Peptides against a protein of PDB entry 6GMG. Designs and how they scored, part 178

Target 1, 331 residues: chain A of PDB entry 6GMG
Amino acid sequence: DSDDRVTPPAEPLDRMPDPYRPSYGRAETVVNNYIRKWQQVYSHRDGRKQQMTEEQREWLSYGCVGVTWVNSGQYPTNRLAFASFDEDRFKNELKNGRPRSGETRAEFEGRVAKESFDEEKGFQRAREVASVMNRALENAHDESAYLDNLKKELANGNDALRNEDARSPFYSALRNTPSFKERNGGNHDPSRMKAVIYSKHFWSGQDRSSSADKRKYGDPDAFRPAPGTGLVDMSRDRNIPRSPTSPGEGFVNFDYGWFGAQTEADADKTVWTHGNHYHAPNGSLGAMHVYESKFRNWSEGYSDFDRGAYVITFIPKSWNTAPDKVKQGWP

## One batch from the design tools (peptide; made by RFdiffusion4, then SolubleMPNN)

Design b2_p13_6_s1 (from b2_p13_6, 5 letters changed)
Fold by OpenDDE base, seed 3:
Structure b2_p13_6_s1 (fold): chain B 331 residues (1-331), chain A 13 residues (1-13)
Amino acid sequence: as target 1 above (331 residues)
Amino acid sequence: SVKLGPQAEIPAP
């Protein structure tokens, strides 16, 4: 129950952050200090720094999803998600591999499926698609022009996404972005928008009608990317956590990491911003902490999750929540 | 209620 969630207080616009602390190869800070950094670095609208609003602080207070929420300007819908799955590796390991000592067949299959996802290739696919979208946006002054440009770009690259229908999340994502329609946002002008990326970690075994083993150890067939496109059907993701395998074991429902629109070509050097939990300074969870992780630290995930998806959304170019370069920590 | 946020602490790696 998020009943003990508290909205962090406002920070003065000119207050500089305290230094971040190293934590497991990441930079870590308390949420209030992240607000200070955010105001200095990410708050800019049309080149002007802004204090994080009460609404934005409230969004941020929701934890890992709050970091993505405040930076994207909307609660994550996760409709345009990408991943990479090695079907040949999966089939080969199931055929030739063996369960570890004490590992059940279901646990083995779940593990093999998890290990058959390639986080780097999934991320690269999302970056590739975001790049195509950004080219399609650049000179498009209405949605029709954007869609035409997008189709042309996909055709030129012989990309399987060209075969998606007009109702696909791929083509509808821009029109479904609130900030695109806002007067102070895109104002229905695609050229004022840019594609951005975040990632979600979640559990595959969410189907309540499936076996208990799938809920405990994963559903090997769930949330696989479509061949050629890399699109993941996220419609079955209902934020259901992994089922406990032993008494007293509990798992978290999801994790979100914000990448934005970094131009760093080396995936390992990219910075992912995420939170540990909702802000509960007077509750059992305590104050929310924000982490800035390198891709390796982010993509490793946790045992709570067996799926990672890389999601594309859009923000106005006038926002500085997705700069080309992100510096880890402070200073 | 759609749980909008994490319900528990994400473990440190």
Scores: peptide ipSAE 0.029, ipTM 0.720, DockQ to the pose 0.108
Fold by OpenDDE base, seed 5:
Structure b2_p13_6_s1 (fold): chain B 331 residues (1-331), chain A 13 residues (1-13)
Amino acid sequence: as target 1 above (331 residues)
Amino acid sequence: SVKLGPQAEIPAP
């Protein structure tokens, strides 16, 4: 129940953040202090520092999704999602592997499917595609020019995405971005936009008409990437959590992590920003905390989730919510 | 109006 959610108060524009707390390779702080850091580091529009607006603070208060929302400028649509799945590993483990002691067949298959996803390769694929898109954006002053450039880039790289339908989320992603059409955003000029990445963790067993075993232990066949492209059909993701396997057990519906457009080549050194829950300072959950995690910490995920996707969207280049370098914590 | 998904609570790291 989100009834106890509260919008964090405004922070003075020049207020410096307090030091972050280190926690298991992550940097942690309360949401109010993240707002202070955000205003100092990420708030810039056309080089000018901005106070986080009431609307942005409201978005942020939603928790992990709020971090991605405030930095991307829109609620995540998850239409352009990538992952990597090792089909050979999956088949070999199912054939040669055995359930652990006390593990059901459905639990075994769900676990093997989860372990057959490669988060690092999924992330790398998204970065590769984002790079191609950024090259296509750079010299394009209208959507037609962008699409032509994109097709040329894909052809040059012999990328399977060149075979996607014109109605695919891949080709429509830019035109469907609100900030692209905004006068103070892209102003319909692709060269004013850049591709950015966020990640979503979620549960595969979301089909309510499926077996109880799939809802409890995962659906091994759900949310697999298409061969060659790495695209994941996210249309069946309805933010339904994992079903409890024991009395009193509860699972979270999703987790979102913000990467943006970091240029660090070593995936393990990249920083992912996410929240623990919605802001409820007067409720049982307490104040929202924001975490800046290394990729290893982010990609580890939780038992609540058996799928990870890396999603591409766009922001104006004039925004500083996706800088080339992200420093973990404060100072 | 932005269609919102459900809010999330994740375990502390």
Scores: peptide ipSAE 0.176, ipTM 0.776, DockQ to the pose 0.089
Fold by OpenDDE base, seed 1:
Structure b2_p13_6_s1 (fold): chain B 331 residues (1-331), chain A 13 residues (1-13)
Amino acid sequence: as target 1 above (331 residues)
Amino acid sequence: SVKLGPQAEIPAP
């Protein structure tokens, strides 16, 4: 039912947002009011406030992914993704744990796998890597200088990422960022760019050739991070939702949350911006709502998803879509 | 191809 998606109308540049609605530790507003906030707070290019363009409003209308899209400047590619998985916990729980009453073996294994991921450690790994990248970007005026700096930083930290291939998403991420090549963006100057983070929630059981049980209850072996690096191979993520376990049950394909480049050291105090669905003011879904959630609210996720990844991309430093501090709600 | 966001409302917690 994507046919009822509508692009939100333009908002006057000087229009202030209405107060957000507090709800369960989140701040919530309708998409049009988020556009007003975005224009006041996040729209700046080289310190100049901008009206959200029709193209940006169209991107935003896609829902949760639209929030990440408008703020990152590109549709998420998810190539540089990180997570944390406790292999020992997983093995021990499988060996010593028991299915709950009415829980199948497949459901038990899927649940144990889900619970073996640590969202906080995954987020911390992404922040660590983003910090290394930001240091490597400093004073690097060409890609070669950036890559040399990056290798040196990784060597100094004894980071396993130093062993990644030069063609890996890790080393190619900057050169593959459109805004890096734009004249009004990075202009091929790494020092004009900064690393930013967003998160994706998705379903592990996406292999159509696998068992029905894996599609219903999760694939315990899918989308695990590589040891040492924390990198997740996202190539098999095709935005396929969880399969229904009962008649009439339906699941959402994914959820995206925008973090940007907040400097708050306490993960629990960080703010994640996301949308509930695509904008359909005249449809059954209604108008899109935007949420600003604390990490606890974001990382809790939904039963629709059993995987979380924290993804690094880049934006120009001249953009204010990823400020050091994000205030939840309005005013 | 660009994918749309969720086709159902994500419930509030």
Scores: peptide ipSAE 0.103, ipTM 0.766, DockQ to the pose 0.119
Fold by OpenDDE base, seed 4:
Structure b2_p13_6_s1 (fold): chain B 331 residues (1-331), chain A 13 residues (1-13)
Amino acid sequence: as target 1 above (331 residues)
Amino acid sequence: SVKLGPQAEIPAP
C-alpha cells in the first residue's frame, strides 16, 4: 500500500556520510545516509552547499524514480528517450532460432526482442546527442539561438534528428524544462543549462487490449527506436508492470538510474545511482536503499523489464547534481 | 495512469 511511504527526516548540513556497503561492484546505503552524501557532494547551488529540502526528501522517498527526481529537479517525463535495436539480429534469430525446452512461441519472441536491444549503443547514442545539445547551449542566450545552433550541429554531423519536427520532444525539451524558466535556474538563458541523462527500465507488454501472451512475455514490436534517430516513442509507457506468468508472481513497474553528465569515456566505468523501493521504514518493504552501480550492473536490469531507454533532460549548470566525475560509495 | 505509483521492491543484487 502506497500509504506506508514516509518522508526521510532532515539530516544536518554538515553531517558526514557513513561508509557505503560494497556489494558485487555496487555501493549501497540507506536513504538517510545518501541524503548526507547528497548534501556534501551534489547539493551545491552556485557553489554553496545546501540542506536537502523537505520537498526534495519527499521526492527521494519514492525510490529509484525519486533519485532521478531529486537530481533532475522534476518528475521524469521520459519524452526524449533513446535506444538501439538490432533489427537484423531480431529477424535472423526469429528465423533460425528455436524456442528453448518448455518455452512458448510468445516467450521466445519476447526474449529474442529483449536480446536484440543493445544497452551500450543506446547509452552511447544518448551521450552523443547530449554532447551536441551541450555545444548548442554554450553560447546561446535565447531559445531561438539554441535551436539554430542545434540545427547547425546536426547538419554538420549529418544526423537524422535534423529532420525532426519543431514540435518534437527533441526540439521542445529545453522549453518544457521547469528549471530553464526559473530565475535561480536557467532564467530563460540556454547557456546556463546543460544536458543530462537518466535511464528507465520498463515492460514492453503494457497494452491491455493486446494478448495475454504479450503482457506476460513482452511485445516484440513495442518501444523500438526509430531508424536513424534512435528516438523511442514513450507515449504508451503507462508504468504498467509485467503480468504474472505463474500464481503468486509479481513484478515491479519500473526502475530509474541517474547518470547525469559524467565525462568518463568508458561506459563500463560510469556510475548509475538508483533506489530499491519507496521508503517504508515501518512497513513490509522497509527503509529505502540507494545504490551506486557500474554500467554493467545497471544495464543488466531485472526480469521485470524487457526495455531500457536512455533519456535526456536539462538542469542548470549551477547545480552540482550532475558532476563530471561521480565517485562510487563513501569515502 | 498512476505516474506516481508505488515502486515495488527491487531485489537487492
Scores: peptide ipSAE 0.030, ipTM 0.724, DockQ to the pose 0.107

Design b2_p13_6_s2 (from b2_p13_6, 4 letters changed)
Fold by OpenDDE base, seed 2:
Structure b2_p13_6_s2 (fold): chain B 331 residues (1-331), chain A 13 residues (1-13)
Amino acid sequence: as target 1 above (331 residues)
Amino acid sequence: GVTLGPQAVIPPP
């Protein structure tokens, strides 16, 4: 429910941000101040600063997804998603482990499944694939050339993605990117585009036809990556939150974190930008805050979620929403 | 309607 959502006002292009404040290892600020930073740091198109448009401010106002939305240029579709799941750990823990005191079997299985996902390896896989895609984009001036390059790269690396269907999200992702087709974007030239990454946290137990236990405690079998490729079928993700386990308990539907195209090799030093909720300065939720978190802080997630996916999309190289280096906070 | 953002506050860690 976003009835109290308000679009943040415009900020002058030359207005500098106020200092961010630390919050549990994160850098935190109010949304309007993030707009100021965004205009100074991330707004550049072809090297020129841009004021965040009313449309972009409206996108941003939707909260965590808004941060990814404004920086990627489109609402997240989450079609090209990667994760890593340790099947051996999962099986071993189910076999040799036991529920904690007061923990039901369903709770135990859900927890074990959650803990069997490796966020760092999932992120690494997405970065590997993004790198392959970027190589394929580099000198490709039409989609056909891009796809040919991509197939060659995958073959050379003996990557299981080479066996994906031509209609798969993997091969269709570029053509389905609006900014690729825009005159001031890619202009149908793959070499003008680059792969970027964001992450989504969500709940596995979204099947309304499944048991109540799965909706409350997770579906251990849901949203696992395919072996070899690491691809996650996100088609069943309908933004359904975790079901409450007690009266008055409520959970958030999702969280989004923007990474972009940082080149920092140490995953622990990468910065993830996200928001807490939609902007409701006059409502019960209050003003939206934006967080710049290190990977550790981001990947920890919340009890609201038991899945994390790392998603690849594309933006024009002329945009500065995904710079090689992201500085946490301000100044 | 389609939910485009968080339904509630994400609690601090």
Scores: peptide ipSAE 0.050, ipTM 0.761, DockQ to the pose 0.095
Fold by OpenDDE base, seed 1:
Structure b2_p13_6_s2 (fold): chain B 331 residues (1-331), chain A 13 residues (1-13)
Amino acid sequence: as target 1 above (331 residues)
Amino acid sequence: GVTLGPQAVIPPP
């Protein structure tokens, strides 16, 4: 957040987007043009296009998180997060691998830990869980029915999530979703809701009480998924960026990517929508740009981050912010 | 406080 942040102006409902620009295999555009696209493609409520409200434009103006915010309808809480970590790979590489030339032990361990996360498997786990949740939602007209269905589905699949506490983010996520309670949203009817996915990239070394090395090079033990469930405890994520390793170096606190509910089975063909920074057209950062990236581009991340989580939340089925198919760019 | 947006520009890929 900065004083330089500006809320993008309203765009006429019927204003068509300008063509997006290619950027490293991505489609890129300025935020105002994304608003135009959003109104044409994603704004629909009960099949009717909507102008992006001032509130929604304000949310969007926050950058990458703003894209997820406007499409999910709430600021990301990141409570229901999934990842995949190869512990055997990690242990083996630590044992048999060697630091690169000039690489410290801490840097080596941090890198090995980062590389031991599998973004694709983490994403697939989230999709699997979202699918289970969607099945549980379909025939449930109250929360009790939803929870019963969910437990049954998990039992049938012998999923470790069946053992989660009733108060866990997994079971409480729906009831804690504002749009579920809204009259024009779920109206307390689970069958009106669907599970959606977004991703967050962040830094593992956020503990200020830990060593400087962990803050600089990562904490190999932080933000690992629980075995069996794949759940990541995100409670310690406080949006603290990586510490500089050299003078003048700076890192960003997080990145968010919106996936929604695409049905594309090939992960590599899925599209992730994200922003570069908060909208500051009159500031040093400049105007916010929105990117539509394929999974490869998204999952590569940046050196700023050594963790990726895939988060499940819910939106009303009447919203079109999470369509089955997403196309890059315009037209 | 909680930072609601990126602190800086996301580096180019």
Scores: peptide ipSAE 0.052, ipTM 0.762, DockQ to the pose 0.096
Fold by OpenDDE base, seed 5:
Structure b2_p13_6_s2 (fold): chain B 331 residues (1-331), chain A 13 residues (1-13)
Amino acid sequence: as target 1 above (331 residues)
Amino acid sequence: GVTLGPQAVIPPP
């Protein structure tokens, strides 16, 4: 099926987008039209509008992950991920709740676990941490200064992240960002970088050695955030989809949503950009479409997924792929 | 078929 993927053609730099279409509270367009919008709004490097390169168009063609890829400048590694889980709610519902009619015990437990995650609180935690990181970056001209600033900020806020090991993804994230080391990027200067956020939806029941029930209905214990920090261990996420519960049923591997660095304080008003599938205009799937969704539309997710994580990475401040304000649709 | 790896197929919203 991957053989049907096609790289979208180049769009003239001065070509304006066609209007987006409304779709269930979202703004929708075809990938070629998103490239036009991207060139007008998000393409700027050092204040200069750029045509999307062939490499960037190829990244974008991979679908939802492609949107995050082209805007972050790297394929998502998902190492610095946050979520919020209500342990008390989970325990109370398991103890006092009952399976629905026709619902198995495993299905009930999987559903209760899914419902015990709070997407809004997970997003807020990521934003809080990103803000701390941005303060640490602001006047740091080498990595050592950045790390010192970060530790001071965390200590001042009595944040549990201050106890993380130096080798933790939390402290190593900046040095492991390719654009930080690029001459036209950060050039090894933390003050030239900023923290950005994207989200991933995925399936918890990915362990092939586990029970079939966990693969079909979810693993209630998998991918929970650590207490205090909110960090999620993503090392066991192998992009394995949910197992079918009935013949002919199929699930997809993941969904990615790009937030960037919006400053809108109301989570419900933030805009998330994502794609439906890889670009296959001559195949059965058809052309790739891009959606700009409000948080409620994004966070709702699909039955394909029972986990959501909010991930922090870094981009150069000279890039305009993560502006303070994102306008939904066009015009 | 289910696509594994870097490519994704998302159902209609």
Scores: peptide ipSAE 0.050, ipTM 0.772, DockQ to the pose 0.109
Fold by OpenDDE base, seed 3:
Structure b2_p13_6_s2 (fold): chain B 331 residues (1-331), chain A 13 residues (1-13)
Amino acid sequence: as target 1 above (331 residues)
Amino acid sequence: GVTLGPQAVIPPP
């Protein structure tokens, strides 16, 4: 229910943000102050600061997904998603491990599956692929050239993605990006675009036809990456939250974190921007807050979620929503 | 420490 959602008011373009406050290893601020920072740091189009438009403020007001939305320029489609899963660990733990005291078999299997995902390797895979895509974009002035470059790059690296179908989200992602087709965006010129990354946390047990145990404790077989490519089939993600395991318990449907195109090689030093909930200053939830978290804080996730995917999309190079360096907080 | 995260279901647009 988002009936009490409110669009944050406009902030003057010249208004500097107030200092962020530290919050458990994160930098935190209210959404209006993030807008101020965004206008100073991320708003630039062709080198010029821009006031966040009403439309962009409306997108942002949706919470964690809103942060990714405003910075990527489109609502997340999540089609080009990557993860890393340790199959050997999973099999070994299921075979040789035992449920904890009071833990059901289903809970044990769900937990083991969750723990078999490697967030750092998943993130690294996405960065690797984004790098390949960026190289393919550099001198490509039409989609055909981009695709040819991409195939060559993949072949040179002996990457399993080279075997993906032409209709795969991997190859179709660019053409399906609205900003690529926009006159003031890519204008159908791949060399004007760059790959960017965001992350989604969600629940594996979303199949309504599956057992209640899977909905409560996770589906160990769901949303695993394909071997070799690391691609996750996200088609079954319908934003369904985890089912309660006890009376009064409730879970959130998803979390989104924006990374962009940071060049920091150390994953632990990368900054992820996300929101706590939709903006409801006059409602029970209160004002939306924005957090800038290090990878460790982001990747830890919550009990609400047992899957993390790292998604690639594209933005125009003329946008500054994905700078090489991101600093936590203000100043 | 306290974990910070989504506090409500966020609907799609």
Scores: peptide ipSAE 0.038, ipTM 0.752, DockQ to the pose 0.307; fails the geometry check

